# Peptides against a protein of PDB entry 4Z63: the designs that were tried, part 107

Target 1, 334 residues: chain A of PDB entry 4Z63
Amino acid sequence: LCLGMNDLTGNIPEDLFHLKRLNLLGIQENRLSGSLSREIRNLSSLVRLDVSWNLFSGEIPDVFDELPQLKFFLGQTNGFIGGIPKSLANSPSLNLLNLRNNSLSGRLMLNCTAMIALNSLDLGTNRFNGRLPENLPDCKRLKNVNLARNTFHGQVPESFKNFESLSYFSLSNSSLANISSALGILQHCKNLTTLVLTLNFHGEALPDDSSLHFEKLKVLVVANCRLTGSMPRWLSSSNELQLLDLSWNRLTGAIPSWIGDFKALFYLDLSNNSFTGEIPKSLTKLESLTSRNISVNEPSPDFPFFMKRNESARALQYNQIFGFPPTIELGHNN

## One batch from the design tools (peptide; made by RFdiffusion4, then SolubleMPNN)

Design b2_p15_8_s1 (from b2_p15_8, 4 letters changed)
Fold by OpenDDE base, seed 2:
Structure b2_p15_8_s1 (fold): chain B 334 residues (1-334), chain A 15 residues (1-15)
Amino acid sequence: as target 1 above (334 residues)
Amino acid sequence: GSSWITTDTPDDYTP
């Protein structure tokens, strides 16, 4: 049953939950309100539940142990409160959980040893607090993780050295500290291609440790952290780099010539720093900006990106990395 | 420019 993208109001009729053979319920992008009924438990054949972009409120019902076929739960952009229900946090069938942009709170707890199929997790822009869950690496298929805009005070857990499945990771604006430790840990994630750390590590020094190495890194965004230091030498070994945003920091020194040696680099933002010296000639020879075509078929994170142009302007949403225009921004430097 | 990239969902954004 697909009723998305309408102007439906009110609550879901209870009789809808009598549909025992229903595989897909999509009621997204409406004005549905009230609580999400516990009678969802009656939809025992449900594979996909999309209630995103509505006005639902209250706690998410703890009925997911009665939904053994559920693979996709999309509830982003609602008014849900409370925590992740225990049955949902223990779901062995769930592949994708998206509860971005709600009012969920408390400690984030997932039973990763039980969630054997989970590959995409978006809990960004909620009210979770405490520490990052140390057991996330136990979710052995978890590839896409967005935990942005929560309050995870502290450091990246040491256990994340073993996060082999991790490919796309965002921790933007989550009150994280110790960038040196974070990078030292995350360099061990051999499948990591996208790393977003914007609005963390306020005032810290960007490490220039030559022992750091991110072999598969394609997207690095560490913007608006007030970071000190210079362009890190270790980044020069990330030969697959496609997008680099280090804007709105306090980085100094010269822009190194190796920045123009990245064959796939199409988006570079070093603006609003304190860089000095001359613009490297190698930037004029970036293959991705001359004759090389960028493959639009490359995998991207499931979570959206936002370009915040200024404090008063509405942010632009990008669902694909290659949705960003080819860019070299070096403005507002010395 | 006056922009930066984030996955921090803003209060108001264009889907």
Scores: peptide ipSAE 0.562, ipTM 0.912, DockQ to the pose 0.736
Fold by OpenDDE base, seed 4:
Structure b2_p15_8_s1 (fold): chain B 334 residues (1-334), chain A 15 residues (1-15)
Amino acid sequence: as target 1 above (334 residues)
Amino acid sequence: GSSWITTDTPDDYTP
């Protein structure tokens, strides 16, 4: 049943939950309100539940133990409160959980040992607090993780050295500290291709440690951190780099010539720093910028990106990495 | 440039 993208109001009729054979319920992008009924437990054949972009409130019902076939739960952009229900946090069938942009709170707790199928987790822009859950690496298939804009704090857990499944990771605006530790840990995530750390590590020094190595890194965004230091030499070894945003920091020194050696680099923003010297001529040799025909068929994070110009202005949303236009931004430097 | 990339959902986030 697909009723998305309408102007439906009120709550879901209770009788709808008697549809035992229903595999897909999509009611996204409406004005549905009230609590999500616990009677969803009756939808025993449910594989996909999409209630995103509504006005739902209250706690998410703890009935997911009665939904053994549920693979996809999308509830982003609602007013849900409370925590992740225990049955949801223990779901062995769930592949994707998207509860971005809600009001979920408390400590984030997932039983990763039980959630054997979880590969995508988007809990960005909620009110989870405390430290990052140390057991996330126990979710052995967890590839996509967005935990941005929560009330997390502290450092990246040491356990994340073992986060082998991690490919796409966003921790933007989580009050994280110790970028040196974070990078030192995350470099062990050998499948990591996308790393977003914007609005963290306020005023810290970007480490220039030659021992750091991100072999598969394609997207690195560490903007608006007021980071000091220079362009890190270790980044030059990330030969697959496609997008680099280090804007709105306090980075100094020269822009190194190796920045032009990245054959796949199509988006570069080093603006609003304190770089000096000349613009490397090697930037004119970036092969990816000779044509705007970018292959859009490459894997991308499941979470959206936002380009912000002003805190009061509407941000531009990008759902795919290759949705970003080919860009070289070097403005507002010395 | 005057912009930066984040994954924070904006406060005025609408379709």
Scores: peptide ipSAE 0.561, ipTM 0.914, DockQ to the pose 0.799
Fold by OpenDDE base, seed 3:
Structure b2_p15_8_s1 (fold): chain B 334 residues (1-334), chain A 15 residues (1-15)
Amino acid sequence: as target 1 above (334 residues)
Amino acid sequence: GSSWITTDTPDDYTP
């Protein structure tokens, strides 16, 4: 049943929960309000539940142990409060959980040992607090993780050295500290291709440790951290780099010539720093910007990116990495 | 030039 993208109001009719054979319920992008009924437990055949972009409030009902076939739960952009219900945090069937942009709070706790099928987790822009859950690496299939805009004071857990499944990771604006430790840990995630750390590590030094190595890194965004230091030499070994945003920091020194040696780099933003010297000539020879035959159909994170304007509360949304236009932005430097 | 990339959902979010 697909009723998304309408102007429906009120709550879900109770009789809808009598549909025992229903596999897909999509009621996204409406004006549905009130609590999400616990009677969803009656939809025992449910595989996909999309209630995103509504006006739902209250706590998410703890009925997911009665939904053994549920693979997809999308509830982003609602007013849900409380925590992740226990049955949801223990769901062995769930592949994707998206509760981005709600008002969920408390400590983030998932039973990763039980959540054997979880591959995508988006809990960005909530009110979770405390520390990052150390047991996330126990979610052995977890590939996509967005935890941006929560309040996870502290550092990236040491356990994340063992996060083998992690490919796409966003921790933007989550009050993280110690970028050196974070990068030192995350370099061990051998499948990591996308790393977004914007609005963290306020005023710290971007490490220039030659021992750091991100072999598969394609997307690195560490913007608006007021980071000091220079362009990190370790980044030159990330041969697959496609997108780099280090804008709105306090980076100094020259832009190194190796920045133009990346074969796949199509988006570069180093603006609003304190770089000096000349623009490397190698930037004029970036193959991704000169070639007409580049593949733009590659896997992308499930979470959206936002181009945030300095003077606006709004932002442009990009759902795909290659949705960004080919860009070289070096403005507002010394 | 006056923007940066992030993944935190902005206030007054519209698709």
Scores: peptide ipSAE 0.551, ipTM 0.910, DockQ to the pose 0.746
Fold by OpenDDE base, seed 5:
Structure b2_p15_8_s1 (fold): chain B 334 residues (1-334), chain A 15 residues (1-15)
Amino acid sequence: as target 1 above (334 residues)
Amino acid sequence: GSSWITTDTPDDYTP
């Protein structure tokens, strides 16, 4: 049953929950309100539930133990409160959980040893507090993780050295500290291709440790952190780099010539820093900007990106990395 | 040159 992208109002009719054979329920992008009924437990054949982009409120019902076939739960952009229900946090069938942009709170707790199928987790822009859950690496298939804009004061857990499944990771705007430790830990994630750390590590020094290595890194975004230091030498070994945003920091020194050696680099933003010297001539030889042969079939994170012009301006949403236009931004440097 | 990339959902954005 697909009723998304309409102007539906009110709550879900209770009789809908009598549909025992229903596999897919999509009611996204409406104006549905009220609490999500616990009677969804009656939809025992449900594989996909999409209630995103509505006006739902209240707590998410703890009935997911009665939904043994549920693989996809999308509830982003609602008014849900409370925590992750225990049955949801223990779901062995769930592949994707998206509850981005709600009002969920408390400590984030997932039973990763039970969530054996979880591949994608988007809990960005909520009110979770405390520390990052140390047991996330126990979710052995967890590839995509967005925990941006939560109140996760502190540091990245040491356990994340063992996060082998992690490919796409965002911790943007989560009040994190110690970028040196964070990068030192995350470099052990051998499958990590996308890392977003914008609006963290306020005023810290960007580490220039030659021992750091991100072999498969394609997307690095560490914008608006007021970071000091220079272009990190360790980044030069990330040969697959496609997108680099280090804008709105306090980085100094020259832009190194190796920045032009990245064959796949199509988006570079070093603006609003304190870089000096000349523009490297190697930037004029970037293959991605001179050739029309751009690979469009690259996997992207499940979470969206937002380009903000300033704190008060509307952001542009990009659902794919290659949705960004080819860009070289070097403006507003010294 | 006047923008930055983030993944936190803004209050107002254009999809």
Scores: peptide ipSAE 0.536, ipTM 0.910, DockQ to the pose 0.718

Design b2_p15_8_s2 (from b2_p15_8, 5 letters changed)
Fold by OpenDDE base, seed 4:
Structure b2_p15_8_s2 (fold): chain B 334 residues (1-334), chain A 15 residues (1-15)
Amino acid sequence: as target 1 above (334 residues)
Amino acid sequence: SSSWLTTVTPDDYTP
């Protein structure tokens, strides 16, 4: 049943929950309000539930133990409060959980040993507080993780050295500290291709440790952190780098010539820093900039990227990495 | 450039 993208109001009719054979319920992008009914427990055949972009409020009902076939739960952009229900946090069938842009709070708790199928988690823009859950790496298939704009504090857990499944990770704007530790830990995530750390590590030094190595890193975004230091030498070993945004920091020194050696680099933003010297001529030799024919079939994060231009304008949304135009931004430097 | 990238939108928490 697909009723999305309408102007429906009120609650879901109770009789709808008698549809025992229903595999897909999509009611996204409406004005449905009130609590999400506990009676969703009756939808025992449900595989996909999309209630995103509504006006739902209250706690998410703890009935997911009665939804053994549920693989996809999309509830982003609602008014949900409380935590992740225990049954949801223990769901062995769930592949994707998207609850971005809600008012969920407390400590983030997932029983990762039970959530054996979870591969995508988007909890960005909530009110989760405390530290990042140390047991996230126990979600052995968890590939895509967005935890941006939560009230997580402190450092990246040491346990994330064992986050082998992690490929796409955003912790943007979560008041994280100790970038050296974070990078030192996350370099052990051997499948990590996308790392977004924007609006963290305020005023810290970007580490230039030659021991750091991100073998499969394609996308690195560490913007607006007021980071000090220079372009890190360790980054030069990330031969598959496609997108680099280090804008709005306090980075100094020269832009190194090795930045032009990245064969796949098509988006570079180093603007609003304190770089000096000449623009490397090697930038004119970037192979990816010779053609705008970018392979759009490359894997991308499930979470979108946003380009913020100014405080008054709506940010541009990019759902795919290759949706970005080829870009070199070096403005507002010394 | 006056822009930077993130994974959150300014429109978050907007009804």
Scores: peptide ipSAE 0.339, ipTM 0.832, DockQ to the pose 0.601
Fold by OpenDDE base, seed 2:
Structure b2_p15_8_s2 (fold): chain B 334 residues (1-334), chain A 15 residues (1-15)
Amino acid sequence: as target 1 above (334 residues)
Amino acid sequence: SSSWLTTVTPDDYTP
């Protein structure tokens, strides 16, 4: 049953929950309000539940143990409060959980050993507090993780060295500290291709440790952290780099010539730093910006990127990495 | 440039 993108108001009729054969319930992008009924438990054949972009409130009902076929739960942009219900945090069938932009709170707890099918998690823009869950690496298929805009004070857990499934990771604006430790840990994630750490590590030094190595790194975004230091030498070994944003920091020194040696680099933003010297001539030889077409259909994170152009304008949303125009931004340096 | 990238929607709201 697909009723999305209408102007429906009120509550879901209780009789709807008598549809025992229903595989898909999509009621997204309406003005439905009230609590999400616990009678969802009656939809025993449900594979996909999309209640996103509504006015739902209250706690998410703890009935997911009665939904053994549920693979997709989309509840982003509602007024849900409380935590992730225990049955949802233990779901062996769930592939994708999106509860971005709610008012969920407390400590984030997932039983990763039970969540054997979970591959995508978006809990961005909630009110989770405490530390990052140390057991996230136990979610053996978890590839896409957005935990941005929560309050995860502290450091990246040491256990994340074992996060083999992790490919796309955003911790933007989550009150994280110790960038040296974070990078030292995350370099062990051998499948990590996208790393977003914007609005963390305020005033710290960007490490220039030659022992750091991110072999498969394609997208690195560490913007608006007030980071000090220079362009890190270890980054020169990330030969697959496609997008680099280190804007709005306090980085100094010269832009190194090796920045133009990346064969796939098509988006570079080093603006609003304190770089000095000449623009490297090698930037004029970037293959991605010349006649060579290096555009490839590559997997992208399930979470979108946002480009905030100024304080008054709405951010532009990009769902694909190659949706970004070829860009070299070096403005507002000295 | 006045822009920077994130995965946080600046205009995120709770209805």
Scores: peptide ipSAE 0.322, ipTM 0.823, DockQ to the pose 0.571
Fold by OpenDDE base, seed 3:
Structure b2_p15_8_s2 (fold): chain B 334 residues (1-334), chain A 15 residues (1-15)
Amino acid sequence: as target 1 above (334 residues)
Amino acid sequence: SSSWLTTVTPDDYTP
């Protein structure tokens, strides 16, 4: 049953919960309000539940132990409060959980040993506090993780060295500290292709440690951190780099010539820094910008990217990495 | 340009 993108108001009729054979319930993008009924537990055949973009409030009901087939739960952009229900945090069937842009609070806790099927987690823009959950690497299939815009004080847990399944990771604007430690840990994530750390590490030095190596890194975004230092030499070994945004920092020195050696680099933003010297001629020879045959069919994170402009009230949304136009931004430097 | 990339929007918390 799909009733999304309407102007429906009120709550879900109780009679709807008698549909025991229902596999998909999509009521997204409405003006449904009140609490999400605990009677969803009666939808025992439910595989996909989308209640996103509504006016739901209250706590998410703790009934997910009665939904053994639920693979997808989308509840982004609501007014949910409280924590993740215990039954949801222990769901063995759940593949994707999206609760971005709610008012969930407390310590983020997931029973990763139980959540054997979880591959995508979006909890961005909530009120979670405390530390990043150290046991996230125990979610052995967890590939996509967005925890941006929460208040995770401290640093990336050491346990994330063992986060082998992690491919797409965003921690933007989460009050993280110690970029050196973060990068030192995350370099061990062998499948990490996308790393977004914007609006963290305020005023720290971007490490230039030659021992750092991100073999499969395709997307690196560390913007608006007021980072000091220079272009990190360790990045030159990330041969698959496609997108680099280090804008709005305090990086100095020359833009190194090796930046033009990335065969797949199509988006480069180094704007609003303190770089000096000449623009490397190698940038004019980037194969990705000159070649017409770029394979655009590559996996992207489940969470979108947003281009925030200083004077714009709304950010431009990009659902795919290759949705970005080929870009070289070097403006507003010395 | 005066832009940067992130995974959050200013419209967050506005249904």
Scores: peptide ipSAE 0.309, ipTM 0.816, DockQ to the pose 0.620
Fold by OpenDDE base, seed 5:
Structure b2_p15_8_s2 (fold): chain B 334 residues (1-334), chain A 15 residues (1-15)
Amino acid sequence: as target 1 above (334 residues)
Amino acid sequence: SSSWLTTVTPDDYTP
């Protein structure tokens, strides 16, 4: 049953929960309000539940133990409060959980040893507090993780050295500290291709440790952190780099010539820093900017990117990395 | 440019 993208109001009719054979329920992008009924438990055949972009409130019902086939739960952009229900945090069937842009609070707790199928987690823009959950690496299939815009004060857990499944990771604007430790840990994530750390580590030094290595890194975004230092030498070994945003920092020194050696680099933003010297001639030889054959068939994060031009402008949403136009931004340097 | 990238918007809290 798909009723998304309408102007439906009120709550879900209780009789709908008598549909025991229902596999798909999509009621996204409406004005549905009230609590999400616990009677969802009656939908024992449910595979996909999409209630996103509504006005739901209250706690998410703890009924997911009665939904053994549920693979997809989409509840982003609602008014849900409380925590992740225990039954949801222990779901062995769940592949994707998206609860971005809610009012969920407390400590983030997932039983990753039970969540054997979880591959995508989006909990961005909530009110989770405390530390990042140390047991996330125990979610052995967890590939996509967005925890941006929560209050995760502190550092990236040491356990994330073992986060082998992690490919796409955003911690943007989560009050994180110690970028040196974070990068030192995350470099061990062998499958990490996308890393977004924008609006963290305020005023820290970007490490220039030659021992750091991100072999599979394609997307690095560390914007608006007021970071000091220079272009990090360790980044030159990330041969697959496609997108680099280090804008709105306090980086100094020259832009190194190796920046033009990245064959796949199509988006470069170093604007609003304190870089000096000449523009490397190697940038004029970037194959990605001269060749029309950019392979579009590369995997993208499940979470969107947003380009924020200024404090007052609406951010442009990009659902795919390759949605960005080929860009070189070097403006507003000294 | 005056732009920077993130994965969340300030408008995320707009109901």
Scores: peptide ipSAE 0.288, ipTM 0.809, DockQ to the pose 0.608

